Peptides against a protein of PDB entry 5OK6. Designs and how they scored, part 74

Target 1, 215 residues: chain A of PDB entry 5OK6
Amino acid sequence: ELPGLDSQWRQIENGESGRERPLRAGESWFLVEKHWYKQWEAYVQGGDQDSSTFPGCINNATLFQDEINWRLKEGLVEGEDYVLLPAAAWHYLVSWYGLEHGQPPIERKVIELPNIQKVEVYPVELLLVRHNDLGKSHTVQFSHTDSIGLVLRTARERFLVEPQEDTRLWAKNSEGSLDRLYDTHITVLDAALETGQLIIMETRKKDGTWPSAQL

## One batch from the design tools (peptide; made by RFdiffusion4, then SolubleMPNN)

Design b2_p17_2_s3 (from b2_p17_2, 9 letters changed)
Fold by OpenDDE base, seed 4:
Structure b2_p17_2_s3 (fold): chain B 215 residues (1-215), chain A 17 residues (1-17)
Amino acid sequence: as target 1 above (215 residues)
Amino acid sequence: DPEIAAAFEAGLRLKPP
C-alpha cells in the first residue's frame, strides 16, 4: 500500500533522508529521471491519490546510452535531466512505485572535493595499457579523488606485474604528448585525468634502464 | 596503434605535470 501523499512528500523532499539532506562522503545516492520525478511531485502535491497524474514505475531509460552496459549518456545535468536522492529516499520510491523491468538503479558515490561534497555522477574511466603492448587495454573506473598510486597499483594487478618489477605511469594529453605522472600521491583530479584518457604503464628493464630513456 | 607508438616515442614530456 502506498503511503499518504503528504507522507511521501515529507519523506522524499523534507525528511532526514530526503533530497535536501547534507551530502556525506562515501554514501550512495541515486539518479532519478527528471520528468518522472516532476510527475511524482505533481501527483503528491495534487492531493488526490486517484488522480490521473500517477507517475507509474520509475523509468530512467532516457538517461542511458545503451541497455547492454547501462552507461549514462554524456553531458547530463542535475536539475535538468535528473535529480539525486539519498539511498533511503530512492528505496522508498522503488518500494512504492517500482523500477522499470530489467533496468538497474543508477547508484553513485559522494566524494570529498577541496571545498565541497559532490555526488560523482561521472567517475573517470581510464584506458590502461603497457608500453610494450599498446593493443591490449583494460578500462578501469576511478574516482576523481583516487590517487595516482591507486591507478598504478590497479594497472599492475590487471597486467599481472610481478612485485619485483618496477613500473611508472604516463598519461597521453590532449596535445598528443605523454606527461609522466611523477607524484603518485596526487589525485586523478589533480592530474587532470579524464574519461577515455590513455594511461601507459612503463616497466623498467632488467638492466635498470627505462624504455623511454632511449627515445 | 602507430599513433600511440609514435606519441610514446616522440611526445614524451620529462617534466612533472
Scores: peptide ipSAE 0.062, ipTM 0.737, DockQ to the pose 0.196
Fold by OpenDDE base, seed 2:
Structure b2_p17_2_s3 (fold): chain B 215 residues (1-215), chain A 17 residues (1-17)
Amino acid sequence: as target 1 above (215 residues)
Amino acid sequence: DPEIAAAFEAGLRLKPP
């Protein structure tokens, strides 16, 4: 049931569970298409529930580049293309107005960067490959805050590397050369890894030599 | 990327350690 318009406004815009609540690392936030949200604002601010300004169901269609993988369009801007709502507020809106049939929620996580908390709208998608078979890739999503160590562990897992096998990572840089990821404790952000970037897992040979040492 | 495989095979374009 739709609550009163003033109650809707207060629950979504204000309070501990509202749009303006502080970000906390690990929490889920949701994207709402800006035009819909503005229509909702107009509706609830109008004070007339029977108004022609009724926003209808939430429809984020314009934020998606495809309806298969439900990937976001690139270059979306908060406040222009979408608003971010905490999980509680999102669930209220969905319960009140519904979400377009078949359309998934756009859930994102708050990450903690050195100086700020941010909703990570665009996690990094890396192309993981083995040094000896670059044609077989695993696309894996990582947070900017994930460590290179996690990327390495993930690569090992995806390629079913045995525990006794020693491995290390290389990143293909913008110049087309390979940069070795020596420090596994730095983050994806610190390593300046980007979506679509090729990450090569090198496996040490049985003779104890690295394939790259012969280069 | 055949260039990278080739680089891993031929030692080309690895940034020197």
Scores: peptide ipSAE 0.121, ipTM 0.783, DockQ to the pose 0.296
Fold by OpenDDE base, seed 5:
Structure b2_p17_2_s3 (fold): chain B 215 residues (1-215), chain A 17 residues (1-17)
Amino acid sequence: as target 1 above (215 residues)
Amino acid sequence: DPEIAAAFEAGLRLKPP
């Protein structure tokens, strides 16, 4: 059942637990399509629960580029295309109005950057491959704040590399050459890795030599 | 991508450290 309109407003728009709440690293926030949210605002501010301004179910369809992988469109802007709500507020709205049939929630994490917190709407999707079989890729999503070390560990796990096997990473750059990712402590952001970029995991040979040493 | 596999065989340009 829908709570009173004033109660809805207070639950969603407040600065303590609602839309205006401070960001905290690791928390989940959710995207809501802007026009739906504005319709909801008009509804609850109107004071008539039977008003024609009733927003109906949450529908984020316009934010998705496809309904198969549910990827977001590129270039979406907060305040123009969507609003961000903390988990509690999102769950309230879903419980009150429902979510369009078949649509997943658009959940994103707050990340800590050197001077700011932000909701990471667009994490980096990398194509992981082995040096000797470039035709077999694993697409994996990473935060910009994740280390290259995590990318390497993830690649090892996906390709079932044994603990005793030594591995290292290369990134294919925009010039088509390979950049060695030497420092595993820097972040995906610091390494300037981008969505769709090919990351090659090289495995050391049993004789102790690297395949790339023969280049 | 056969091109990158070939790079490991043919000595394609690797960025130095």
Scores: peptide ipSAE 0.075, ipTM 0.755, DockQ to the pose 0.307
Fold by OpenDDE base, seed 1:
Structure b2_p17_2_s3 (fold): chain B 215 residues (1-215), chain A 17 residues (1-17)
Amino acid sequence: as target 1 above (215 residues)
Amino acid sequence: DPEIAAAFEAGLRLKPP
């Protein structure tokens, strides 16, 4: 059963878990398709629960590029294509109206940038490969705030690198050349890594030489 | 990626960070 319209409005817009609450790093927020949300606003502001403006179940279909991997379309803009809601507000709306059958929620995390918090709608998806077997890739998602060290550790784990083996990363740049990722303490953002970018893990040889040193 | 494979086989085109 739906709560009163005024109660819905207060809960979602002005409550402790409302849409306009401050962002906090690590919190989960959810995307809601803009037209649905505007329809909901019109419904609850209208004051008539039996109004023809009833929004129906949440349907984010237009935000997805596919229904297999449930990836977001590129270039979506907050306030134009979607609104962001805190987890509690999202769960209220889902409980009241439902979510379209089969659709997953679009959950994203708040990340901390130097001067602002931001909901990271588009994390970076990197293609991890080994220098000696470029045909076997692992696609892994990272936050822009993740360190290059985490990327390296993740690559080592995915390729089952032994602890005693030394490894380092290269990134393919826009010119088609390779940039060494020397500093593992900088972030994915600082390194300007982008979705779809190829990251090569080089493994040091047992003789202590690097494969790339032979080139 | 043929370009990267070729780079590791025939020589790296390195750009400083």
Scores: peptide ipSAE 0.225, ipTM 0.809, DockQ to the pose 0.318

Design b2_p17_2_s4 (from b2_p17_2, 10 letters changed)
Fold by OpenDDE base, seed 4:
Structure b2_p17_2_s4 (fold): chain B 215 residues (1-215), chain A 17 residues (1-17)
Amino acid sequence: as target 1 above (215 residues)
Amino acid sequence: DPEIAAAVEAGLRLRPA
């Protein structure tokens, strides 16, 4: 059952888990398409539950670039294209209005940057490859706050690298050259890694030499 | 995808041994 319009407004906008509540690192927030949200605002502010302004089910279709991988369109702007809601507020809206059939929720995490908490709407999608098979990529999503060490561990896991094998990472830069990701303690952000960037995992040869040393 | 493989290979200085 739908709660009263004033109760909906208070729960979503001004509640303990409302839209304006402080961000906390590690929390889940959800994207809601702006037009739908504005329609909902108009509905609950109108004071008539039977109003023709009823928003219907949440439909985030315009935020997606595809319905296969459910990737977000590039360049979406908060407040223009979507609003961000805390998990509790999102779940309330979904319970009240439903979500369009087949659409996944657009869940994102709050990350802690040096001077600000932010919902990471666009985590970094890296193309992980092996040095000896550049044509076979694994797309893996990372936070900007994840370490290069985590990227390396993830690459090793995805490629089923044995524990005794030594590996290291290279990033293909914008000029087409390879930059060695030597420091594994810096973040993806610090390394300036971007979505779609190719990350090459090099495996040390059994003879103790690195493949790259022979180029 | 051979086209992707070729594009990746062409853009890299590192060659598989």
Scores: peptide ipSAE 0.017, ipTM 0.517, DockQ to the pose 0.211
Fold by OpenDDE base, seed 1:
Structure b2_p17_2_s4 (fold): chain B 215 residues (1-215), chain A 17 residues (1-17)
Amino acid sequence: as target 1 above (215 residues)
Amino acid sequence: DPEIAAAVEAGLRLRPA
């Protein structure tokens, strides 16, 4: 059942769990398509529950690139294409209006950058490969705030590397050459890694030599 | 992705011969 229109507005816009609340690192926020949200605003501000301005089910279809992997379109802009709601507000709207059949929620995390909190709408998808088998890739999502150390650990796990095996990472740059990721404490952002970028895990040989030293 | 694989083969010289 729908709450009163004023109650909806207060809960979503002005509540402790409202749209304007401060961002906190690690919290989940959700994208709502802008036109739907504006229709909802018009509906609840109109004061008539039976108004023709009823927004219907939440439909984020225009934000998706595909309905298979449910990837977002590139270049979406907050305030133009979508609004961000905290988890509680999102769940209220879904409970009141529903979500389009089969469509997943667009959940994103708040990340901490040096001077600002931000909802990370576009995490980085890296293509992880082994130096000796470039044809077998694992696509893995990382936050811009994740360390290169986490990328390395994730690669080791995906490729079932034994704990005693020594490994290191290379990134393919825009020139087609390989850059060593020496510092494992820097972030994906600091390393300027981008979605679709190839990350090569090199495994040290049993003789103590690196494969790349022979090339 | 065949294009990625081709780009990898052309640019990635880490594969032991």
Scores: peptide ipSAE 0.025, ipTM 0.586, DockQ to the pose 0.185
Fold by OpenDDE base, seed 3:
Structure b2_p17_2_s4 (fold): chain B 215 residues (1-215), chain A 17 residues (1-17)
Amino acid sequence: as target 1 above (215 residues)
Amino acid sequence: DPEIAAAVEAGLRLRPA
């Protein structure tokens, strides 16, 4: 049985634990498709549980680019395409209305930037390659708050680089040239890395020379 | 790059603190 309509509204929309509560770093938030959410708002504000405004099962289909990898469409905007709910509110709605069969929840994390908390809806998806085999890429997601050092470690792991091998990263920029990522302590955000950007891992030769020094 | 900044902002949704 559904809770009372006023109780639903208070539980989901309240300023303490609902949709507009303060963000906390590391917390999970969930996307809800905007039209469904607006239908729910109309339903609970209407005061009639038997009304034709019943929203039905939560359906986020319009937010997905594909139903295989369940990637989000590009360019979705909060308040226009979706709303963000904290985990507790999301779980209430799912328990009351259900989630469309086969659809995964769209879970995202709150990240902490200098003096700002944000829900990271789009983590950065980088194309990792080796300098000597640009045709073999590994697509890996990173937070904007992840360090370049983590990107490098991840690349080394994916390419099975031995601990004694020396490696460094290059980013292909918008002009098609390569920018070396010298500082491994800066973040993905600080380096202005973007989704779909090619990141080249260069491995030092046994003779102590770098392949790029010969270009 | 304004396009980069816009993409980053689109990826990081700001909510009232």
Scores: peptide ipSAE 0.020, ipTM 0.467, DockQ to the pose 0.022; fails the geometry check
Fold by OpenDDE base, seed 2:
Structure b2_p17_2_s4 (fold): chain B 215 residues (1-215), chain A 17 residues (1-17)
Amino acid sequence: as target 1 above (215 residues)
Amino acid sequence: DPEIAAAVEAGLRLRPA
């Protein structure tokens, strides 16, 4: 059953689990399409439950670029295209109004960046390849806060690299050259890696030499 | 390594291990 309109407003906007609550690293937040949210605001502020302003089911369709992979459109802006709600508030709205049939929730994590917490709406999507087969890529998502070491481990796992094999990473830069990712302790953000960037995993030879040393 | 960069730009794979 829908709670009273004032109770809805307080729960979603002003509650301890409301839209204005502080961000906490590792927590899940959810995107809500801005037009729907504004319609909901108008409904609950109107004071009439029987109003024609009833928002209906949550529908984030305009935020998706496709209904196959459910990828977000690029360049969406908080406050213009969507609002962010903490998990509790999102679940309340879904319980009250429902979510469009077959549409997945848009869940994102709060990450800790230097001097700020942020909901990571756009994780970094990297194209992982092997040095000897540049045409076969694995697309993998990473947080900006993930280490290069995690990228390397992920690449090794995807390519079924044996534990005894040594590997290292190269990133293709905007100039088309390769930058070696020497420090595996820095983050994806610190390495300035971007979505769509090609990351090459080089495997050391059995003789202890690197393929790149013989180019 | 400028050589590996050039190889990748040219669509060449590195020498197999």
Scores: peptide ipSAE 0.018, ipTM 0.604, DockQ to the pose 0.117

Design b2_p17_3_s1 (from b2_p17_3, 7 letters changed)
Fold by OpenDDE base, seed 1:
Structure b2_p17_3_s1 (fold): chain B 215 residues (1-215), chain A 17 residues (1-17)
Amino acid sequence: as target 1 above (215 residues)
Amino acid sequence: PPREKTGKTAEGLEKVV
């Protein structure tokens, strides 16, 4: 059942629990397409529940690049293309208006950056490859706050590397050279890794030599 | 001056690198 218009406004826009609530690391926030949200605002502010301003179901179609993988378009801007709602507010709107059939929610996490919390709308998509098979990439998403150690563990798992095998990472830079990721404790952000960047997992040979040391 | 509403998104990080 739809609550009263004033109650909807207070529930969603309340600065303590709604859209303006403080960000907290690890919490989920959801993207809502801006035009839908503005129509909802107009509806609930109009004071007439039977008005022609009824927003209908939430439809984020314009935020997606495709309806297959449900990837976001690049370069979407908060306040222009979408608004961010905390999980509670999102779930209220979905319960009241519905979500477009077959369309997934756009859930994102709050990450802790140096001295600030942010909603990570665009996690880093890395192309993981093995040094001996550069043509077979595995795309994996990482947070900017994830460690290089996590990237290495993920690569080892994806490539079924045995625990006794030594591995290390290289990043292909913009110049096309390879930078070794020596420190596994720094973050993806600290390493300046970017979406679409090739990350090469090198496996140590049984003779104890590294493949790259022979180039 | 209106406090620039610091956006909730990390998009500001790409501009600082």
Scores: peptide ipSAE 0.040, ipTM 0.669, DockQ to the pose 0.019
Fold by OpenDDE base, seed 3:
Structure b2_p17_3_s1 (fold): chain B 215 residues (1-215), chain A 17 residues (1-17)
Amino acid sequence: as target 1 above (215 residues)
Amino acid sequence: PPREKTGKTAEGLEKVV
């Protein structure tokens, strides 16, 4: 059953548990399309449950670039294209109004940056390749807070690298040159890695030489 | 420091080179 309009407003907009609550690292937040949310605001603020302002089911279709992989459109802006709700508030709205049939929730995580928490709407998609087979790429998603060490471990796993094989990473920069990722303890953010960036895993030869040292 | 876009999102974490 749909709660009273004032109860809905208090549940979703209260500063303690609603939209304005503090971010906490590791928590899930959900995107809601801005026009739907504004229609809901108008409905609950109007005080008339029988009004023509009823928002209907949540429909985030305009936020997706495709209905196959459910990828977000590039360049979406908080407060313009969508609002962010904590998991509890999202689940209330879905319970009250429903979600469009077949459409997945847009769940994102709060990440801890050096001085602030943020919702990571666009995790970094890296193109992982092996130095000896640049034609076989693996697209893998990483958090900005993931270490270069995790990127390297993930590349080793995807390419079935044996534990005794020594490996290192190179990033292709905007100029098209290769920058070596020496420090594996820094984050994806600290390395300034971006979505669509090519990351090359180099494997050390059995003779102890690196392939790149012979170029 | 990354240029903060105003808001709750991690968008626009451009490393200020």
Scores: peptide ipSAE 0.027, ipTM 0.582, DockQ to the pose 0.026
Fold by OpenDDE base, seed 4:
Structure b2_p17_3_s1 (fold): chain B 215 residues (1-215), chain A 17 residues (1-17)
Amino acid sequence: as target 1 above (215 residues)
Amino acid sequence: PPREKTGKTAEGLEKVV
């Protein structure tokens, strides 16, 4: 059963788990398509439950690039294309109105930046490859706050690198040259890594030489 | 018009580096 319209408004906008609640690192927030959300606002503010302004099920279709991988469109803007709701508020709306059949929720994490918390709407998708097989990539998602050390460990795991094998990373830059990721303690953000960027894992040879030293 | 930003997103991370 749907709660009363005033109760819905208070729960989603003004509640302790509402849209304006403080961000907390590691928590999940959800995207809601802006036109649907505005229709819901108009419905609950109208004071008539039988109003023709009923929003129907949540439909985020316009936020997706495709219905196969469910990737977000590039360049979406908060407040214009979508609103962000904390998990509790999202789950209330889904329980009340439903979500369009087959659409996944658009879940995103709060990240800790040096002086602020933000919802990371666009985590970094890196193309991980081996130096000896550039044609076989693994696409892996990382936070901007993840360390290069995590990227390296993830690459080693995906490529089934033995524990005794030494590895290092290179990033292909915008100029098409390769920048070596020397410091594994810096973040993906600090390294200025971006979505679609090629990250090359180099494996040390048995003779102790690096493949790149022969270029 | 310039798009409204509520300030909750990690947009402009390029400016934090």
Scores: peptide ipSAE 0.042, ipTM 0.669, DockQ to the pose 0.020
Fold by OpenDDE base, seed 5:
Structure b2_p17_3_s1 (fold): chain B 215 residues (1-215), chain A 17 residues (1-17)
Amino acid sequence: as target 1 above (215 residues)
Amino acid sequence: PPREKTGKTAEGLEKVV
């Protein structure tokens, strides 16, 4: 059963727990398509539960570029294409109206940037490969705030590298050359890594030499 | 540092060159 319209408004449009609440690092927020959200606002502000302004189920179809991987369209803008709700508010709306059949929720994380919190709508998708098999990539998402050390650990895990094996990363740059990711403590953002970028994991040989030193 | 875009999103985390 739907709660009263005034109760719905207070749960969702609240400065402490709703749409206007402060961002906190590590929290989940959800995208809601803007036209649906505006229809919901009109419905709950109208004061008539039987109104023709009833929004129906949440439908985020226009935010997706594909229904296979459920990737977002590029260049979506907050307040133009979607609104952001904290997890509690999102779960209320889903419980009241439902979500379109087969659509996943669009969950995103709050990240900590220097002196500011932001919802990371577009994490970086990197193509991880081994130096000896460039044709077999693993696409993995990373936060801009993730360290190069995490990228390296993730690559080691995906390629089943043994703990005793020494590994290092290279990034393919826009000029097509390879840049060494020497500092593993800097972030993906600091390293200027971009979505779709090829990241090459090199494994040290048993003789203690690196494969790249023979090029 | 990423350029502050207005709003709640981290979009346009352009590395401030």
Scores: peptide ipSAE 0.034, ipTM 0.616, DockQ to the pose 0.025

Design b2_p17_3_s2 (from b2_p17_3, 7 letters changed)
Fold by OpenDDE base, seed 2:
Structure b2_p17_3_s2 (fold): chain B 215 residues (1-215), chain A 17 residues (1-17)
Amino acid sequence: as target 1 above (215 residues)
Amino acid sequence: PARLKTGKTTEGLESVV
């Protein structure tokens, strides 16, 4: 059952669960396609529940590049292409109007950057490879706030590296050279890692030498 | 240093690095 139009407006736009609430690190926010949201605004502001302005089901189809992996289109802009809602507001809208059949919710996390909270709409997609098999990549998403240590652990896990094996990371830069990721405590952001970047996991040889030291 | 856009998103982070 749809609540009253004024109640809908207040729950979505205002209060502790509203669109304008402060971001908090670790919280989930959801993308809503902008035209749908504007139609909803017009509906609830019009004061007539029987009006032709009824928005129908939430349809985020225009935000997706594909319906297989449900990846977002590149270059989407907040306020132009989509609106961000906190989880409570999103769940209200979905409960009232529904979500288009088969579409997943577009959930994103609030991350803590230096002195600011942001919704991370586009996590960093890294191409993880082994130094001895550059042709087999694992694409893995990371937050900009994830440590290089997490990237290394993830690479070790994906490549089934034994605990006793010593490993380190290299990033292929835009010039095509390899930058060694020495500090594992810095973030993906601090290391300037970008989507599509090749990250090479080097494994120490049994003789105690590194493969790269022989190049 | 490109200022992070005042929006709620991480848009423009790539320009800060």
Scores: peptide ipSAE 0.214, ipTM 0.749, DockQ to the pose 0.025
Fold by OpenDDE base, seed 4:
Order: sequence, then C-alpha cells, then structure tokens
Structure b2_p17_3_s2 (fold): chain B 215 residues (1-215), chain A 17 residues (1-17)
Amino acid sequence: as target 1 above (215 residues)
Amino acid sequence: PARLKTGKTTEGLESVV
C-alpha cells in the first residue's frame, strides 16, 4: 500500500535514509531517471492523490545504452539525467511504484577518495586478455579505488591461472604502446586506467623467461 | 546547490585526488 504523500516525501528526501543523507564508503546508492523522479516530486508535493500526476513504475530506460548488458549511456549528469538515492530510499520507491519489467536496478557504490566520498557512477570497465590470445577479452568492472593487485588477481581467476604460475600486467596506452603495471599497490585511478582499456596478463614461461617480445 | 554525489570519470576523480 502507498503511504501518505507527506510520508513519502519525508522518507525519500528528509529521512535518515533519504536523498540528502551523508555518503558512507561501501554503501549502495541507486540511479533514478530524472523525469520519473520529478513526476514523483510533483505527485507527492501536489497534496492531491489525483492519478493525473501519478508517476507510475520507475522506468530507467533512457539511462541505458543497451538492454543486453544494461550499460549506462556515457556522459549522464547527476541532477539532469538522474538522481541518486540510498538503498533504503530506492527500495521504498520500488516497493511503492514498482520497477519497469525486465529492467535491473542501477546500483552504484560509494567510494572513498582522499578528500571526499563519491558515488562511483562509472566504474572502470577493463578488457582483460592473455598475452597469447589478445582477441579474447574478458570485460571486468573495477572501482577507480581498486588496486592493480586486485586487477591482477581477478585476471588470474578469470583465466584459471594455476597458483604456481607467475603473472604480470601490461596496459595498452592511448599511443598504442604497452605500459607495464609494475606497482600492484597503486589504484586503477593512480595508474590512469580507463574504460575500454586493454589490460594484458603475461604469464611467465616454464623456462623462467617472459614472453614480452610476443606482445 | 545540492552537493553532487557522483564520481563520473577518471578526470572527475583525478580533480579530487
């Protein structure tokens, strides 16, 4: 059952789990398409439960570039294209209005940066490949705050690398050259890795040599 | 103005680091 309009407004905007609550690292936030959210605002602020302003189910269709992988369109702007709600507020809206059939929720994480928390709307999608099969990529999403060590571990897991096999990473840069990711303690951000960037996992040969001349 | 919650791109994050 839908709660009263004032209760909806208070719970979503001004509640302890409302839109204006402080960000906390690791928490989930959800994108809501701006037009739908504005329609909901108009409905709950109007004070009249007249169906003429009723927002209907949440529909984020305009935020997606495709309905296969449910990737976000590039260049979306907070406050223009979407709003961000904390998990509790999102779940209330979904419970009250529903979500468009077949659409997944657009969940994003709060990340900790040196001076600020942010909701990371565009995590880095890296194309992981093996040095001996550059045409077979695994797309994996990483936070900008994830370490290169995590990227390496993830690559090893995806390619089923045996624990005794030694591996290292290379990034293909904008100039088409290969930069070796020597420091595994730096972040994806510090390494300036970008979405769509090719990351090559090199596996050490049984003879103890590296196949780098084949990259 | 409402404080932006988003981190969008590497450039947008680099400006905060």
Scores: peptide ipSAE 0.132, ipTM 0.608, DockQ to the pose 0.022
Fold by OpenDDE base, seed 1:
Structure b2_p17_3_s2 (fold): chain B 215 residues (1-215), chain A 17 residues (1-17)
Amino acid sequence: as target 1 above (215 residues)
Amino acid sequence: PARLKTGKTTEGLESVV
């Protein structure tokens, strides 16, 4: 059953778990399509539960580029295309109005950046490949706050690299050359890695030489 | 240091690097 309109407004906008609450690192926030949210605001502010302004089920269809992988469209803007709600507020709205059938929630994490918390709407998608087989890519999502060390471990796992094998990463830059990722403690953000960027895992040969030293 | 947009999101992070 839907709670009273004033109760809905207080719970979502002005509650301890409302839209305006502070961001906290590691928390989940959810995207809500802006027009739906504005319709909901008009409904609950109108004071009439039987109003023709009833928003219906949450429908984020306009935020998705596809209904197969449920990827977001590029270039979406907070406050223009969507609003962000804390997990508790999102779950209230879903329980009250429902979510469009078959449509997944758009969950995103709060990340810790230097001196600021942000919701990471677009994680970095890297194309992981081996130096000897550039045709077999693994697309993997990383946070901007993930270390290059995590990227390397993930690549090793995906390519079934044995623990005793030595490996290193290269990033293909905009000029088409390869930049070696020497420091594994820096983040994806610090390394300026971008979505769609090719990351090459090089495996050391049994003779102790690197394949790149022969190129 | 490019200022991150005042929004809640990582929008414009590319301008910070």
Scores: peptide ipSAE 0.205, ipTM 0.746, DockQ to the pose 0.025
Fold by OpenDDE base, seed 5:
Structure b2_p17_3_s2 (fold): chain B 215 residues (1-215), chain A 17 residues (1-17)
Amino acid sequence: as target 1 above (215 residues)
Amino acid sequence: PARLKTGKTTEGLESVV
């Protein structure tokens, strides 16, 4: 059963726990398609539970580019295409109205930037490859706040690199040259890594030489 | 300094780097 319309409004639009609450790093927020949300606003503001303005199930179909990987369309804008709700508010709406059959929730994390918290709607998708097999990529998502050290560890894990093997990363730049990622303590953001960028893991040879030193 | 847009999202981070 739906709660009273005023109770729905107060629960979702609450400045302390709802849509307007402060962002906190590590918390989950959810995307809701804007037209559905506006229909819900009209419904709860109308004061009639039997109104023809009933929004029905949450349907985020227009936010997805595909129904296979459930990737978001590029260039979506907060306040225009979607609204962001904290986990509690999202779960209330799903409980009251349902979510369209087969659609996953669009969960995103709040990240900590140097002076601000932001919801990371688009994490960075990197193409991880080995220096000796550039044709076999592993696509992995990273936060802009993830370290290059995490990218390296993830690459080592995906390629089953033994703990005793030395590895390093190269990024293929826009000019097609390779930039070495020397500092593993900087972030993906600081390294200016972009979605679709090729990241090459080089493994040190048993003789102590690097493959790239012979090129 | 590219002002991070007043929005809740990371949109425009590419302009800050």
Scores: peptide ipSAE 0.220, ipTM 0.752, DockQ to the pose 0.024; fails the geometry check

